# Designs tried in a protein design run: peptides against a protein of PDB entry 6UG1. Part 149

Target 1, 304 residues: chain A of PDB entry 6UG1
Amino acid sequence: SNEERKRRKYFHMLYLVCLMVHGFIRNEWINSKRLSRKLSNLVPEKVFELLHPQKDEELPLRSTRKLLDGLKKCMELWQKHWKITKKYDNVGLYMRTWKEIEMSANNKRKFKTLKRSDFLRAVSKGHGDPDISVQGFVAMLRACNVNARLIMSCQPPDFTNMKIDTSLNGNNAYKDMVKYPIFWCEVWDKFSKKWITVDPVNLKTIEQVRLHSKLAPKGVACCERNMLRYVIAYDRKYGCRDVTRRYAQWMNSKVRKRRITKDDFGEKWFRKVITALHHRKRTKIDDYEDQYFFQRDESEGIPD
Target 2, 301 residues: chain A of PDB entry 6UG1 as posed
Amino acid sequence: SNEERKRRKYFHMLYLVCLMVHGFIRNEWINSKRLSRKLSNLVPEKVFELLHPQKDEELPLRSTRKLLDGLKKCMELWQKHWKITKKYDNEGLYMRTWKEIEMSANNKRKFKTLKRSDFLRAVSKGHGDPDISVQGFVAMLRACNVNARLIMSCQPPDFTNMKIDTSLNAYKDMVKYPIFWCEVWDKFSKKWITVDPVNLKTIEQVRLHSKLAPKGVACCERNMLRYVIAYDRKYGCRDVTRRYAQWMNSKVRKRRITKDDFGEKWFRKVITALHHRKRTKIDDYEDQYFFRRDESEGIPD

## One batch from the design tools (peptide; made by RFdiffusion4, then SolubleMPNN)

Design b2_p22_2_s1 (from b2_p22_2, 13 letters changed)
Fold by OpenDDE base, seed 1:
Structure b2_p22_2_s1 (fold): chain B 304 residues (1-304), chain A 22 residues (1-22)
Amino acid sequence: as target 1 above (304 residues)
Amino acid sequence: RREKLEKYLQELLDEFKEYLFS
């Protein structure tokens, strides 16, 4: 019905706000001074120097290469620190079906919310789920004065799916669900004026995204619980930005149709949510990023 | 003020999680 369509749209909006606020809170916890002091000790001086290369005036690319090498070494150091990767409880922050949401509303499962103290302990010990591990990695880079931001791929239920039975055919294996991350890192390259994408935990990859990302879910089974729709960036200064354009190859033709921002009302609403979570002034980094997004929109074109 | 906002947002998230998973 039209009523059920409206209900699913509003529930999607509410769920999206809660996910975005969750990302904001985790980003605040990452900025813990106590955690920063502990994690800075994991990074040797030689690696710190690679993270902060001098500007090569002859070939700025040499400075970017040093930064990339420093980030690679940080991923290796992080893997040594991280002792226990816990499985997600149920589906974690991956996308739920409408049926799962309806069934959950009937079953008072005590969702054990992780407290700040427990999070800080988990990161310090290297014991937790993949999301906690990524968040801790961002904390380590921030402890080394790297301009690292937390990236969250928000997975609200699909309001465009109007099927009553959204039972996923079979045990959609935990392996297919976790094939692509929900959380990752971006690092600002001051030499190239670009964000570097870092997945320290799942794919263990560093990339400079041009047209497509390795972190973008591919294949039907992976996209059932992980649809690239809302990739939100949380920086060390409590900035909040929509960076979906970086990771979406087909933003205009495919991704936009599955976003609340497909209509003017949804766009204005989503801008209000971003603005409410954005707690810093605009910087030249935002200008370079917006220019890159503009160039990506022009290069994709308007869908026919 | 920030700790109050963080606490309030966490309470809203906990209520919503209880609503979603209760």
Scores: peptide ipSAE 0.028, ipTM 0.667, DockQ to the pose 0.080
Fold by OpenDDE base, seed 2:
Structure b2_p22_2_s1 (fold): chain B 304 residues (1-304), chain A 22 residues (1-22)
Amino acid sequence: as target 1 above (304 residues)
Amino acid sequence: RREKLEKYLQELLDEFKEYLFS
């Protein structure tokens, strides 16, 4: 019905706000001074020096290469620190079906919220799910004075799916779900004036995204619980930015149709949510990023 | 003030999780 379409749209909006607030809270927790002191001790001086290379005036690419090597070594150090990777309880923060939401709403399961103290202990011990591990990795880079962002791919239920029964039956459902991450890291490269993408836990990859990302879900089975629609960046200064354009090859043709921002009301609403979570002044880094997004929009063109 | 806001947002998230999973 038209009513059910409206209900799913509003529920999608509410769910999206709660996911974005979750990302904001986790970004605040990883700024813990106590955690920072513990995690800085994991990084040897030689690796710290690679994270902070001098500017090579002859070839700035040499400085970027040192930073990339430092980030690779940080990923290796993080793997040594992380002792226990727990499976997600149910589907974690991956996308739920409408049926799963309705069934959950009938079952008053006391959701055991992870407290800040428990999170900090989990990161410090190296015990937790992949999301906690990524968040801890961002905390370690921030402890080394690296300009690292927490990235969250927000997975609200698909309001464009009007099927009544959306049950996902499949033996490999968990493997397909966790094939691509929900959380990752971005690091500012001051030499190239670009964000470097780092997945320290899932794919264990570092990339300089131009047109395509390895972190963008591919294939029907993987996209059932992980649709690239809302990639939100949380920085160390409590900035909040939509960075979906970096990871979406086909923003205009494919991604926009599945976003609340497909209409003017949704665009204005989503901008209000971003603004409410953005707690810093604009910087030159934001100007370089917006210029990159503009160039990506021009290069994609208008979908036929 | 920040800790109060974090706590309030976490409570809203917990209520919403309770609503989503209740």
Scores: peptide ipSAE 0.027, ipTM 0.665, DockQ to the pose 0.081
Fold by OpenDDE base, seed 4:
Structure b2_p22_2_s1 (fold): chain B 304 residues (1-304), chain A 22 residues (1-22)
Amino acid sequence: as target 1 above (304 residues)
Amino acid sequence: RREKLEKYLQELLDEFKEYLFS
């Protein structure tokens, strides 16, 4: 019905705000001074120097290569720190079906949110789920004065799915779900004027995204619980930005149709949510990023 | 049942707003 469509759209919006606020809260927690002091000790001086290379005036690419090598070594150090990777309880922050949402309404189970103290202890000990591990990795890079962003792929229920029963059948549902991450890192490369993508936990990859990302879910089974729709970046200065354009090959043709921003009302509403979570002034980094997104929109063209 | 979930998520949203703007 038209009413059910409106209801699913509203519920998608509400769920999206809750996820975006969760990302904001986790981004605040990883700025803990106590945690920063502990995590800085994981990075030896030689690796710190690679993270902060001098500008090579002859070949700026050499400076980028040093930064990339420093980030690779940080991933290796992080793997040594992280002792226990817990499985997600149920589906974690991956996308729920409409049926699962309705069933959850019947179960008086309070979502057990992890307390700040428990989160900081988990990161400090190297014990937790993959999301906590990624968040801790971002905290370690920030402790080394790296301009690292926490990236969150927000997975609200699909308001474009109008099926009554959206139950997912499959023995490998968990393996397909966790094939691609929900959280990752971006690092600012001051030499190339670009964000470097870092997945320290899941795919264990570093990439300089041009047109395609390895972190973009591929295949029907993986996309059931992980649809690239809302990739939100949280920086160390409490900036909040939509960076979906970086990771979406087909933003205009495919991704936009599954976003609340497909209409003017949804665009205005989503902009209000971003603005409410964005607690810093604009910088030249934002200008370079917006220019890159503009070029990506022009290069995709109008979908035929 | 769905109204209870919408109410619960609204309560969570209100708690998150209170946290964000406190």
Scores: peptide ipSAE 0.028, ipTM 0.671, DockQ to the pose 0.051
Fold by OpenDDE base, seed 5:
Structure b2_p22_2_s1 (fold): chain B 304 residues (1-304), chain A 22 residues (1-22)
Amino acid sequence: as target 1 above (304 residues)
Amino acid sequence: RREKLEKYLQELLDEFKEYLFS
């Protein structure tokens, strides 16, 4: 019905805000001074120097290569620190079906929200789910004074799916779900004036995204619980930005159709949500990023 | 049943609004 469409749209919006808030809160928690002091001790001086290379005036690419090598070594150090990767309880923050949402509403399961103290303990011990691990990695980079962002791919239920039963069939559902991350890192490269993408936990990859990312879900089974729609960046200064354009090859033709921002009302509403979560002034880094997004929009063109 | 989840999410949203605007 038209009413059920409105209801699913509303529920998608509410769920999206709750996810974006969760990302914001985790971004605050990883700014803990106590955690920062502990995590900085994991990074030896030689790796710290690679994270902060001098500007090579002859070949700026040499400075970028040092930063990339430093980030690679940080991923290796993080793997040594992280002792226990817990499986997600059920689907974690991956996308739920409408049926699962209805069933969950029937079960008075107290959501055991992880407290800040428990999170900080989990990160410091190296015990937790992949999301906690990624968040801890961002905290370690920030402890080394790296301009690292926490990236969250928000997975609200698909309001464009009007099926009554949205049950996912398949024994490999968990494997397909966790094939691509929900959380990752971005690091500002001041030499190339670009964000470097870092997945320290899932794919264990570093990339300089041009047209496509390795972190973008591919294939029907992987996209069932991980649809690239809302990739939100949380920086060390409590900035909040939509960076979906970086990871979406087909933003205009495919991704936009699955976003609340497909219409003017949804665009205005989503901009209000971003603005409410954005607690810093604009910087030249934002200008370079917006210029990159503009060039990506022009290069994709308007879908016929 | 859906009303309880909507209420819970609304409460979470309201708690968050209080947190953001305090």
Scores: peptide ipSAE 0.027, ipTM 0.665, DockQ to the pose 0.055; fails the geometry check

Design b2_p22_2_s2 (from b2_p22_2, 10 letters changed)
Fold by OpenDDE base, seed 3:
Structure b2_p22_2_s2 (fold): chain B 304 residues (1-304), chain A 22 residues (1-22)
Amino acid sequence: as target 1 above (304 residues)
Amino acid sequence: RLKELQEKLNKLLEEFKEYLFS
């Protein structure tokens, strides 16, 4: 019905705001001074120097290579620190079906919210789910004065799915779900004027995204609970930016159709949400990023 | 800050609820 379409759109937006606020809160928690002091001790001086290379005036690429090597070593150090990767409770922050949402509304399931103190302890001990691990990795890089962003792929329910039964069956459903991450890291490369993508936990990869990311979900089974639609970046200065364009190959032709921003009202609403979560002044880094997104929009073209 | 953020976000959700169900 038209009513059910409206209801699903509303619940999508409510869920999206809750996810974006969750990302904001986690980004604040990883700025803990107490955690920063502990995590800085994990990084030897030689690795710190690689994270902060001098600018090579002859070949800026040499400085980028040192930064990439430093990030690789940080990923290795983080793996040594992280002792226990817990499975997600149920589906974690992956996408729920409409049936699961309806059933959950009827069931007073107490979501155990992790307290700030428990989060800081989990990161400090190296015990937690993959999301806590990624968030801790971002905290370690920030403790080393690296301009690292927390990235969150927000997975609200698919309001474009109008099927009555959206139940997902299958023994491999968890493996397919966790094949691609929900949280990752970006690091600002001041030499190339680009963001470097870092997945320290899931794919254990570092990439300089041009057109395609390895973190973008592929295949039907993986996309059932992980649809690339809202990739939100949270920086150390409490900036909030939509960076979906980086990771979406087909932003205009495919991704936009599944976003609330497909219509003018939804675009204006989503901009208000981003603005409410953005607590810093604009910088030259934002200008370089917006220029990159513009070039990516031009290169994709207008969808037919 | 979190309270003010919650109030702003709640207002945005109500504005959208009104738009959807008007």
Scores: peptide ipSAE 0.125, ipTM 0.775, DockQ to the pose 0.929
Fold by OpenDDE base, seed 5:
Structure b2_p22_2_s2 (fold): chain B 304 residues (1-304), chain A 22 residues (1-22)
Amino acid sequence: as target 1 above (304 residues)
Amino acid sequence: RLKELQEKLNKLLEEFKEYLFS
């Protein structure tokens, strides 16, 4: 019905705000001074120097290579720190079906919220789910004065799915769900004027995204609970930006159709949500990023 | 301001979590 379509859109919007607020809160917790002091001790001086290379005036690419090597070593150090990777409770922050949402509303299971103190303890001990691990990795880079962003792929329920039964066809195994991350890191390369993508936990990869990312879900089974639609970046200065364009090869042709921003009302509403979560002034880094997004929109073209 | 915002946002998240899981 038209009513059920409105209900699913509204619930999608509400769920999206809560996910984005969750990312904002986790980003604030990462900025803990007590955590920063502990995590800085994990990074040897030689690795710190690689994270902060001098500008090579002859070949700026040498400076980028040092930064990439520093980030690789930080990823290795983080693997040594992290002792216990917990499985997600149920589906974690992966996408729920409409049936799962309806059934969960009937079952008053007190979902235990992770408190700030529990999060800081989990990161400090190296015990937690993959999301806590990624968030802790961003905290370690920030403790080393690296301009690292927390990236969150927000997974609200699919409001474009109007089926009554939205049960997943077949055994969507936990392995297919967790094949691609929900959280990752970006690091600003001041030499190339680009963001470097870092997945320290899931794919254990560092990439300079051009047209496509390795972190973008591929295949039906992986996309059932991880649909790339809202990739939100949270920086150390409480900036909030939509960076979906970086990771979406087909933003205009495919991704936009699955976003609330497919219509003018949804676009205006989503801009208000981003603005409410964006607590810093614009910088030259934002200008370089917006120029990159513009070039990516022009190169994709308008879908026929 | 950040603490007050965190408290407001945590309240909104708990209220929404109660709404999502009630």
Scores: peptide ipSAE 0.055, ipTM 0.723, DockQ to the pose 0.090
Fold by OpenDDE base, seed 2:
Structure b2_p22_2_s2 (fold): chain B 304 residues (1-304), chain A 22 residues (1-22)
Amino acid sequence: as target 1 above (304 residues)
Amino acid sequence: RLKELQEKLNKLLEEFKEYLFS
């Protein structure tokens, strides 16, 4: 019905806000001074120097290469620190079906919300799920004075799915769900004026995204619980930005149709959500990023 | 109903904003 379509749209909006606020709270917890002091000790001086290379005036690419090597070594150090990767409880922050949401509403299960103290302990010990591990990695880079962002791919229920039964066929294995990450890192490269993408936990990859990312879900089974629609960046100064354009090859033709921003009401509403979570002044880094997004929109063209 | 839902979402956004800045 038209009423059910509206209901699913608004529930999607509410769920999206809750996810974006969760990302904001985790980003605040990453900024813990106590955690920073502990995690800085994991990074040897030689690796710190690679994270902070001098500007090569002849070939700025040499400085970027040093930064990339430093980030690779930080990923290796992080793997040594991280002792226990726990499986997600149920589906974690991956996308739920409408049926799973309805069933969960009936089950008054006391969700044990992870407290700040428990999070800080988990990161310090190297014991937790992949999301906690990524968040801890961002904290380690921030402890080394690296301009690292926490990235969250928000997975609200699909309001474009109007099926009554949205149960996944029982064969959607945990392996297909976790094939692509929900959380990752971005690092500002001051030499190339670009964000470097870092997945320290899942794919264990570093990339300089031009047209497409390795982190973008591919294949039907993987996309059932992980649809790239809302990739939100949280920086060390409590900036909040929609960076979906970086990771979406087909933003205009495919991704926009599955976002609340497909209509003017949804666009205006989503801008209010971003503004409500953005707690810093604009910087030149935002100008370079917006210029990159503009160029990506022009290069995609108008969908046929 | 749509206006009420938008008002509830706006209120939720303000409540979350207050919570985040408190």
Scores: peptide ipSAE 0.027, ipTM 0.667, DockQ to the pose 0.059; fails the geometry check
Fold by OpenDDE base, seed 4:
Structure b2_p22_2_s2 (fold): chain B 304 residues (1-304), chain A 22 residues (1-22)
Amino acid sequence: as target 1 above (304 residues)
Amino acid sequence: RLKELQEKLNKLLEEFKEYLFS
């Protein structure tokens, strides 16, 4: 019905706000001074120097290569620190079906919220789910004065799916779900004026995204619980930005149709949500990023 | 201020989780 369409759209909006607020809270938690002091000790001086290369005036790419090598070594150090990767409880922050949401609403299930103290302990010990691990990795880079962002791929229920039963049956449902991350890192490269994408936990990859990312879900089974729609960046200065354009090859033709921002009302509403979570002034880094997004929009063109 | 905001937002998230999953 038209009413059910409106209900699903509204519920998607509320769920999206809650996910974005969760990302903001986790981004604040990883700015803990106590955690920073502990995590800085994991990074030896030689690796710290690679994270902060001098500018090579002859070939700026050499400075970028040093930074990339430093980030690779940080991923290796992080793997040594992380002792226990817990499975997600149920589907974690991956996308729920409409049926799962309805059934959950009937069963008064107390969601165990992780307290700040428990999170900080989990990161410090290296014991937690993959999301906690990624968040801790961002905290370690920030402890080394690296301009690292926490990236969150927000997975609200698909308001464009109007099927009554949206149950997902499959023996490999968990494996397909966790094939691609929900959280990752970006690091600012001051030499190339670009963000470097870092997945320290899932794919264990570093990339300089041009047109396509390895972190973008591929295949029907993986996309059932992980649809690339809302990739939100949280920086060390409490900035909040939509960076979906980086990771979406087909933003205009495919991704936009699955976003609340497909209409003018949804676009204006979503901008208000971003603004409410953005607690810093604009910088030249934002200008370079917006220019890159503009060029990507022009290069994709208007879908036929 | 950040602690108070965090506490308010955590409460809103808990209330919303309760609303979504109660």
Scores: peptide ipSAE 0.027, ipTM 0.683, DockQ to the pose 0.089; fails the geometry check

